# Peptides against a protein of PDB entry 4PN1, part 192

Target 1, 261 residues: chain A of PDB entry 4PN1
Amino acid sequence: KIEMNFLNKPIVPDTTKVISNFLTHYLITEPVEHVEIEAKLGTLIDLETQNRFEFPVMNETILNPEFNLRTRFESDMTASEHKYLNEFLNQAFRDSQKPGRLPFAYKHTKQVDLFYETEDNSRDKIRVSKNQSDNQVLACVKKRRVADLFLYCPNDAFDIRISISDELPVSMPSGNQQPSLTRLKDRVGYVHQEIKIDLTKTTQNDPVYDTTERHELEVEFGNIADLRDRAQKAKDGMEAPLFRRVQLFMDNVRILRREHS

## One batch from the design tools (peptide; made by RFdiffusion4, then SolubleMPNN)

Design b1_p27_2_s3 (from b1_p27_2, 17 letters changed)
Fold by OpenDDE base, seed 4:
Structure b1_p27_2_s3 (fold): chain B 261 residues (1-261), chain A 27 residues (1-27)
Amino acid sequence: as target 1 above (261 residues)
Amino acid sequence: MKKEQEELEKKFLELVEKYYEELNKKK
């Protein structure tokens, strides 16, 4: 007979605990009403070197937000990397359809995002999202970035930004307002166990900048209500459900960030 | 103004569609 450890009890990795606490804060302690929680694959760039950030750690490390590391996060990848991930996820999708597996759900969406400046000149823009095919309004929100948690992943192709955002529903901009930015999104979405994995090709036409294309991969908690419930239970002393969900989320992120072309 | 905006949006969409079509042709 084998046991897990000398207590024969499961041990929660510190990373899971830290992230769980981070999420609990914005789910329960200072609750964000329309919370979006996502992890984006990208690269921590050292502002001094303009290269990938180098930190004296040898594995996945949550960076302490209290320290200004003079970094920026680039939530982008090459087209080839994005294609590889798409192929990888397509295969994962196919494999999940086999008997005995939990299947992926798949959705392909083409969306147009129109960004409008707010009257108060807030840094937060109003985003009107429309279906590209029929121009139907999907959402009108003011998305506020509430908090970020960065994971430096020296052994993987990508670093991770976990973001807490508030997607506040707002009224449509007046018909007299012109969008400051228009963005086209071609999004392939994979959902497995209520975790959303989105591959997004973004094209934006900036009047100041040339048309830019971005390739993003994001992993999102698809069931915020459940997550909030788990977080509440954690606050009440039952942490296991939250830890399990966070672990699942992070494992999916880890799988994806290890894949490269 | 609303019509102009709609036209701009339409033109942008057309440009992007063309862009993706060209990308798909290169594949």
Scores: peptide ipSAE 0.024, ipTM 0.374, DockQ to the pose 0.010; fails the geometry check
Fold by OpenDDE base, seed 1:
Structure b1_p27_2_s3 (fold): chain B 261 residues (1-261), chain A 27 residues (1-27)
Amino acid sequence: as target 1 above (261 residues)
Amino acid sequence: MKKEQEELEKKFLELVEKYYEELNKKK
């Protein structure tokens, strides 16, 4: 007979607890109304060296936001890395269709994002998303970044930024207003157990730097209502449902950040 | 103005298509 430990009970990793508390704050304590919660794969860059930040740790570590580490996060990867991840996810999708597995859902979208300045010249722009094929409006939102949590991952190809955002639905900008920025997005989306995994190729025309391409991978909580319910239960003393959901989310993130060409 | 924006969008899409065609040729 094998037991889990001397208590024979599951033990929650400290990382899971820290992230759960972080999420609970913005779901329950100071609730964001139209909350989006996502993790992006990328690189923590040292502002002094312009190279990947080196932290004196040997494993996945949540960075304390109270410390000024003089870093920036680059949510980008190479085209080859992005392609590899796409192939990896395609295989995972295929394998999930086998009997006895929970299947992935798959969606491929091509959209145009138009960014408009607000009348108040606020940092937050209005984003109008349209379908590339028929120019139908898909969404009109003002996205505000509320908080970030950074994970330094020295043993993996990518570091992680978990972001809390408020996606406020807003009215369409005036027909007389020109977009300040236009982006094309080619997005391949995978959904498994209500966790969304998006591979996005973004093309942008820059008047100064010509056409730039960005490759991003995002992992998002697909059921915010359920997550909020779990967070409320956690505040009420029942933490297990929230911990399980966060663990699932982080396991998916960990799988993805370990995959590289 | 809407027409101008649509034309700009069309031009951008054409530019992007051309860009990807060129990238695919370099591969």
Scores: peptide ipSAE 0.010, ipTM 0.306, DockQ to the pose 0.010
Fold by OpenDDE base, seed 2:
Structure b1_p27_2_s3 (fold): chain B 261 residues (1-261), chain A 27 residues (1-27)
Amino acid sequence: as target 1 above (261 residues)
Amino acid sequence: MKKEQEELEKKFLELVEKYYEELNKKK
């Protein structure tokens, strides 16, 4: 006979607890009203070396946000890496359609994002998103980055940034305002168990910088209301539902960051 | 507990500084 441990009870990984606490803070303690929670694959760059950050750890490690490690996060990958991940997700989609599995949902969108300066000269810009095919307005929001949590992943192709953002719906800019920035987005979205995985190709024409193309992969909590409910339960002493959802989210992230061409 | 945490943070910062110093020496 075998048991799980000397208590014969499941234990929660420390990573799950740390992330759960981080999320609970911005869901419940100091709640962000229109919260978006996403993880992006990318690279922690050491500002001193301009190379991938090196730290004396051997596995996935959450960096303490109280310490300035003199790093930046680059949420980009090569076209080949992005293509590989797309093929990988396509296969996962196909496999999920088999009997006994929970199926992926798939969506392909092409949109243009127009960024406008705010009248109050705030650092936050108004983003108007339109469908490229018919120019229909999809959203008009003011997005504010609230907090980041970085995971250094020395054994994987990518590091992770988990971001808390506030996406406040706002009125359309006045007709006299010109966008300060325009971005074209080609996005392929995969949804499994209310977790959204997006592969995005972004083309940006910056008046100061040449046209830049980015390839991004992001994982997002698709049901914020459920997540908030779970976080509230955790605050009330029942942590298991939140831990399970965070574990699911992180497992998906871990699968993706391990895949590379 | 607060003092212990402060000591741990101090030690951590020292380790980080030492690590970067060593990396810079290898360049």
Scores: peptide ipSAE 0.000, ipTM 0.222, DockQ to the pose 0.034
Fold by OpenDDE base, seed 5:
Structure b1_p27_2_s3 (fold): chain B 261 residues (1-261), chain A 27 residues (1-27)
Amino acid sequence: as target 1 above (261 residues)
Amino acid sequence: MKKEQEELEKKFLELVEKYYEELNKKK
């Protein structure tokens, strides 16, 4: 007979606790109404060298936001890396369709995002998302970045930014207003156990810097209501459901950030 | 919650057992 440990009970990694507390704060304590919670793969860049920063740690580490580390996060990756991840996820999708597995859902979307300046000249722009094929409006939101949590991952291809955003539904801009920015998004989405994984190619025409293409991978909590319920339970002293959900989320992130050709 | 936890524990143990079985076959 094998036991997990001397208590024969699952143990929660400290990373899971920290992230869970972070989420609980913005789900329950100071609740964000239209919360989006996502992790993006990218690189923590040293502002001095413009290269990936080297922190004096040997494993996945949540950076303390109280310290100014003079870094920025770049959520872009190479086309080759993005392609590899797409192939990897396609295989994972296929494998999940086998009997006895929980299947992925798959969706491919192409949309146009139009960004508009707000009347109050706030930093937050209004984003109108339209289906690229028929120009149907999919969403009109004002996205506010609420908080970030950075994970330095020295052993993996990517670092991680977990972001909490408020996606406030807003009215369409006036018909006379021109977009300040237009982006084309080609998104391949995979959903497994209500965790959404998106591979996104973003094309933007810059009048100064020509056409730029970005490649992003993001992992998102697909069931915020459930997550909020779990967070509430955690606040009430029952932490296990939240820890499990966060662990699932992070395990998916960990799988993805380790994949490289 | 308790039932869910028990199921997770069971799955974990099964995974561990499988891992060690595979490891032992490689020896």
Scores: peptide ipSAE 0.000, ipTM 0.245, DockQ to the pose 0.017

Design b1_p27_2_s4 (from b1_p27_2, 16 letters changed)
Fold by OpenDDE base, seed 2:
Structure b1_p27_2_s4 (fold): chain B 261 residues (1-261), chain A 27 residues (1-27)
Amino acid sequence: as target 1 above (261 residues)
Amino acid sequence: MEEEQKKLEKKFLELVEKKYTELNKKK
């Protein structure tokens, strides 16, 4: 007979615990009302060298946010990397349609985001999202970045930023107000077990800066209500449901960050 | 925004530390 360990009980990785506690804080302890929780693939850049930072660690490591590491996070990737991930996800989609598997859902969307300055001169802008095909308003929100948690992944193609954001629904800006920024988004979305995986090509027109193009991959919790419920249970002493959900999320992230051309 | 971020991150770490301390007491 083989057992898992000398207690014959499942062991939760420390990474899962730390991330679970991070999420619980912003779901339950200091709750963000309209919370968005996503992980973006990218690169931790050393501000001194402008290259990927080299931390003295050998595996996936959550960085302590109390330390100023003199880094920035770049959520961009090359067009080639983005294409490879798209092909990879397409194959995963096809494989998931086979008998005995849970299928992916797929959606392709094109939208335009218009950013407006707020009357209170807040750094936060109002984002109006419209469908490119019919100009229908999809959303009008004020998005505030609440917190970030960074994972340095020296063995993989990408580092990870887990972000907590507040997407507050707001009224449409006045008809006379001009957008300060326009962003076109071409998004391919995959959903598996309520985890959203989005590949986004973004074209941004800035009045001051030249047009910039970015390629991003994000992984998002698609069921915040369920996640909040799990976090509450964790606060009440039942941590297993939250740990399982975070583990699922992180495993998907780990799969994606390892894939590159 | 940066100041707010730092405050929230600090609060998070305090929470994590508390949680791990409690877990260690149960060992």
Scores: peptide ipSAE 0.000, ipTM 0.190, DockQ to the pose 0.056
Fold by OpenDDE base, seed 5:
Structure b1_p27_2_s4 (fold): chain B 261 residues (1-261), chain A 27 residues (1-27)
Amino acid sequence: as target 1 above (261 residues)
Amino acid sequence: MEEEQKKLEKKFLELVEKKYTELNKKK
């Protein structure tokens, strides 16, 4: 018989604990009502060199937000990287359809995002999302970025930003308002065990700037109610359910960020 | 890329439908 360790109990990685605490804060302590929690693949860029930052660490490291590291996060990737990830996820999808596996769900969406300025001159814009095919309104929200947690991943293709946002449903802008920005989004979504993985191609036409295309991969908690319940239990002293869910989320992120074209 | 994506979507749909059909035959 083999045991896990000398206590024969699961050990929770420190990364899981830190992230769990971070999430618990914005789920329970200072709760965000319409919370979105996502991880984006990208690159931590040194503002001085404009290259990927080189931190003096050898593995996945959560950066302390109390320190100004003079970095920015770029959530873009190359078209080739994006294509590779799409192919990888397609294969994972196919494999998950086999007997004995939990299947992926798949959804392809093409939408137009229209951004409107708010009357209060807030930095937050109203986003109206419409289906490209029939112009049906899918959502109208005011998204506020609440907090970020950055993971430097020196051994992987990508660094990670975990973001907490408040997606407040709002009324449609008045018919007299013109959008300040329009974005086309082509999104392929994979869902496994209520973890959403989205590959998004965003096209933006700027009248001043040439057409820009961005390729993003995001991993999102698909069941916030469950996550909040787990976070509450963690606050009450039962941390295991939250840790398990965060571990699952992070393992999916880790798989994806390791994939290279 | 778009054509390829559509092809993949069709393939995925077919797989899902096949699986659903198989599961319903076992019930």
Scores: peptide ipSAE 0.008, ipTM 0.285, DockQ to the pose 0.012; fails the geometry check
Fold by OpenDDE base, seed 4:
Structure b1_p27_2_s4 (fold): chain B 261 residues (1-261), chain A 27 residues (1-27)
Amino acid sequence: as target 1 above (261 residues)
Amino acid sequence: MEEEQKKLEKKFLELVEKKYTELNKKK
């Protein structure tokens, strides 16, 4: 007979605990009302070298947000990497349809995001999202980035940014206000066990810069209500459900960040 | 021993919460 360890009990990695507590803070302690929680694949860039950040660690490391490490996060990837991930997820989708598996759901969306300045000239813009095919309004929100948690992943193709955002539903811009920015999004979405994985191709016309194309992969908690419930239970002393959900989320992220063309 | 572990875990979580609260105050 084999046991897990000398206590024969599951061990929760400190990474899971740190992330769980980070989430709990913005779910329960200082709750964000319309919270979005996502992880993006990208690269931590050293501002001094303009190369990928080098830190004296050999594995996945959560960076302490209290310290300015003189980095920026680039949430872009190459078209080749993006294509590879799409093919990888397509295969995962197909495999999940087999008997005995939990199936992926799949959705392909093409939308236009229109960004509007706020009347109070706040840094946060109003985003109106419309379906490209029928011009149906999908959402009108003011998205505010609340917090970021960065994971340096020296052994993987990508580093990770976990972001807490507040997506406040707002009224449509009034009058003849024109959008300050228009963004086209081609999004392929995969959902497995209420975790959303989105591959997004974004085309943006910048008034100052040439048209830019971005390729992004994001992993999002698809059931915030459940996550909030789990976080509340964790605050009440029952941490296991939250840890399990965070572990699932991070395992999906870990799978994806290891994949590259 | 289990109680001690739970205490340590609680203390850890409290420390992490403190850090995030402090960061929010600086914003």
Scores: peptide ipSAE 0.000, ipTM 0.196, DockQ to the pose 0.087
Fold by OpenDDE base, seed 3:
Structure b1_p27_2_s4 (fold): chain B 261 residues (1-261), chain A 27 residues (1-27)
Amino acid sequence: as target 1 above (261 residues)
Amino acid sequence: MEEEQKKLEKKFLELVEKKYTELNKKK
């Protein structure tokens, strides 16, 4: 007979605990009402060198925010990396349709995001999202970034930013108002066990700098109500459901950040 | 130990929020 350890009980990794506590704060302790929780793949950049920062660690590490690291996070990848990830996810989708597996759901969307200034010239802009094909309004929101948690991943292609955002539904801007910024988004979305994986190509025209493109991959918790319930249970002393959900989320992130062209 | 852990958690979250603000200003 084999036991997993001398207590014969599961052990939760420190990474899972730290992330779970981080999420619990913004789900329960100081709750964000219209919360979005996502992880983006990207690169921690040293502000002095403008290259990827090198930390004295050998594995996945949540960065201690107490240190002034002089870093920024770039949530972008090359077109080739983005293409590779798309092909990888397409294969994963196909494999998941086989008997005995839980299937992916798939959605391809093309939208335009129009950003409007607020009357009070507040920092947060109103975003109106429309379908490119029929110009139907998909959403009108004011998004506020609340908090970030950064993971340095020295053995993988990408570092990770976990972000908490508040996406507040708001009324449409006045008909006389012109957008200050317009972005085109081509998004391929995959959903597995209520975890959303989105590959997004964003195109923006700048009068001065011409057309810029960004390639992003994000992983999002697709069921916030369930996650909030799990977080509440954790606050009440039953942590296992939250830990399991965070572990699932992070395992998906870990798979993706290792992939590159 | 539980009380100490809660104090550490609170401190950690405060530091995370501070760092987030600093990093966003540098973008």
Scores: peptide ipSAE 0.000, ipTM 0.203, DockQ to the pose 0.053

Design b1_p27_3_s1 (from b1_p27_3, 17 letters changed)
Fold by OpenDDE base, seed 3:
Structure b1_p27_3_s1 (fold): chain B 261 residues (1-261), chain A 27 residues (1-27)
Amino acid sequence: as target 1 above (261 residues)
Amino acid sequence: MEKLEEQKKLEEELLEKVEKYFEELNK
């Protein structure tokens, strides 16, 4: 007979605990009402070198937000990398349709995001999202970035930013107001076990700069209500459900960040 | 059998959508 350890119980990785606590804070302790929780693949850039940040660690490491590491996070990848990930996810989708597996859901969306300045000239802009095909309004929100948690991943193609955002539904801007920014998004979305994986090509026209294109991959918790329930249970002393969900989320992120063309 | 056929259809639809995305991605 073999046992897992001297307690014969599963053990939770420290990364899972740290992330779980981070999420619990913004789900329960200081709750964000319309919370969005996503991980983006990208690169931690050293502001001094403008190259990928190098930290003296050998594996996935959550960076302490209390330290100013003089970094920025670039949530972008090459078109080739993006294509490769798309092909990878397509194969994963196909494989998941086989008997005995839990299937992916897939959705392709094209939308335009129109950003409007607020009357108070606040940093947060109003975003109106419309379907590109019929110009139907999909959402009108004011998004605020609440917190970030960065993972340095020296062994993988990408670093990770986990972000907590508040997406407050708001009324449509005045009909006479012009957008300050327009962003086109072409997104393919994969959903597996309520974890959303989105590949997005974004095109943005800057009045000062030429048209910029960005290729992003994000992983999002698709069931916030369930996650909040799990976080509440964790605060009440039952941590296992939250740890399991966070572990699932992070495993998906880990799979994706290892892939490159 | 019906479920499998539906799955295959979904796979085909996905492939078509992905191909279009790839074309746009690489422009």
Scores: peptide ipSAE 0.027, ipTM 0.535, DockQ to the pose 0.012
Fold by OpenDDE base, seed 1:
Structure b1_p27_3_s1 (fold): chain B 261 residues (1-261), chain A 27 residues (1-27)
Amino acid sequence: as target 1 above (261 residues)
Amino acid sequence: MEKLEEQKKLEEELLEKVEKYFEELNK
């Protein structure tokens, strides 16, 4: 007979607990109404060296937000890395269609994002999203970044930023207002067990800089209501459902951040 | 409610798979 440990009970990794507590705060304690929770793959950059941040740790580590580490996060990757991840996810999609597996869902979307300054000159811009094919308005929102949690991953190709955002629906800008920024988004989305994985190519025209293209990969909780319910149960003393959901989310992130061409 | 119950069942099955994986790794 084999037991998992001397208590013969599951143990939750500390990383899972820290992330779970972080999510619980913005789901339950100080609840964000229109919450979006996503992890982006990218690179922690040391502001002094402009190279990848180096921290004296040997594995995945959540950075303490209370300390100013003089870093920035670049949520971008090379076109080749992005292509590799797309091929990887396509294969994962195909494999998931086999008998005995839970299938991925797949969606390809192309949209135009128009950014407008607010009348009060707030830092947050209004984003009007339209379908590229017919210019139908998909959304008009004000997205506010509420909090970030950074994971330094020295053994992997990418570091991780987990972000809490408030995506507030707002009224359309005045017809006389010109957008300050226009961004084209080409997004392929994969959904597995209500975890969304999006590969996004963004193209924007900068009046000062040439057209810039970005390549992003994000992993998002697709069922916020369920996550909020799990977080509430955690606050009430039943943590296991939340831990399981966070573990699933992070395992998907871990798979993706290890992939490189 | 049914979807939530199904998800919980799947999570339990996943945990069992993980446990089996580590059991095999420790042999």
Scores: peptide ipSAE 0.006, ipTM 0.343, DockQ to the pose 0.020
Fold by OpenDDE base, seed 4:
Structure b1_p27_3_s1 (fold): chain B 261 residues (1-261), chain A 27 residues (1-27)
Amino acid sequence: as target 1 above (261 residues)
Amino acid sequence: MEKLEEQKKLEEELLEKVEKYFEELNK
């Protein structure tokens, strides 16, 4: 007979606990009402070297948000990397359709995002999202990023930013208001066990930098209500459901960040 | 058998869509 350890019980990784606590704070303790929780693949850039940040650690490390490490996070990748991830996810999709597996769901969206300044001159902009095909309004929200948690991943192709955002539904801007920014998004999304994986190509016209394209991959909790319920249970002393969900989320993130062309 | 065939067809159609959309994303 083999046991897992001397207690013969599963052990929750410290990373899972830290992330779970981070999420619980913004789900329960200081709750964000219209919360979005996503992880983006990207690169922590050292502002001094302009290269990928180097820290004296050998594995995945959550950076303490209380410290200014003089870094920026670039939530972008090369077209080649993005293509590779697309192919990888294609294969994962195909494999998931096999008997005995839980299948991916798939969604493709092409939308235009129009950003408007708020009347109160808030830093937050109103985003109106429209479907490119029929110009129907998909959403009108004021999105505010509430908090970030960065994971430095020296052994992987990408670092990770987990973001807590507030997506407040708001009324449409006045008809005479012009958008300050227009962004085209072409997104393919996969859902597996209520975890959303999105590959997005974003095109933006910048008056200074001309047309720029971004290639992003994000992993999102697809069932916030369930996650909030799990977080509440965790706050009440039953942590296992939250830990399991966070572990699933992070395992998917870990799979993706290891892939490179 | 009919349900399985329909499901396989839908799966194939979805796979084709996935391939097409990824090609578009990478243009």
Scores: peptide ipSAE 0.019, ipTM 0.369, DockQ to the pose 0.011
Fold by OpenDDE base, seed 2:
Structure b1_p27_3_s1 (fold): chain B 261 residues (1-261), chain A 27 residues (1-27)
Amino acid sequence: as target 1 above (261 residues)
Amino acid sequence: MEKLEEQKKLEEELLEKVEKYFEELNK
């Protein structure tokens, strides 16, 4: 007979525990009301070298947010990398349609985001999102970045930023107010087991800066209510459901960050 | 009015660029 270990019980990796605790804090302890939780693929840039950060670790490592590592996170990737990931996800989608598998859902969306300054001169802008086809308002929110958790991944093509954001619904800006920024988004979305994977091409016209184009891949928890329930159970002493969901999320992230041309 | 028209034109041009990109990715 073979056993898993000397206790013959599953062991949870420290990474899963740390991330679970991080999420629990903003779901339960200091709850964000309109929480968005996403992981973006990108690169930790060393501010001194302007190259990818080199940390003395040999594998996936959660960076301690209490320390200023003099880094910035760039969520952009090359067009070729973005194309490769799109092809990879398309294949994964096709494979998931086979008997015995859980299928992906697929959605393609095009939207325009209009950013407006707030009356209180806060750094947070009001974002009005509209569907490009019919100009219907999809959302009007004030998004606040609450917290970030960075994973340095020296063996993979990308580092990871897990972000907690508050997307507060707000009233539409006054009709006389002009947007300070306009952003066009073309998004291809894949959903599997309530985990959203989005490939987004963003084009932005800044009145001060030239047109910037970005290629992003994000992984998002698609069922926040379920995640919050799991986090509450974890606080009550039942951690397994939360750990499982976080592990699923992170495994999807790990798959994606390993795929590179 | 001129600023609004110019902004709309810029938005349309950007949209076309985005559309072309994803079309190329899916070929």
Scores: peptide ipSAE 0.009, ipTM 0.364, DockQ to the pose 0.011; fails the geometry check

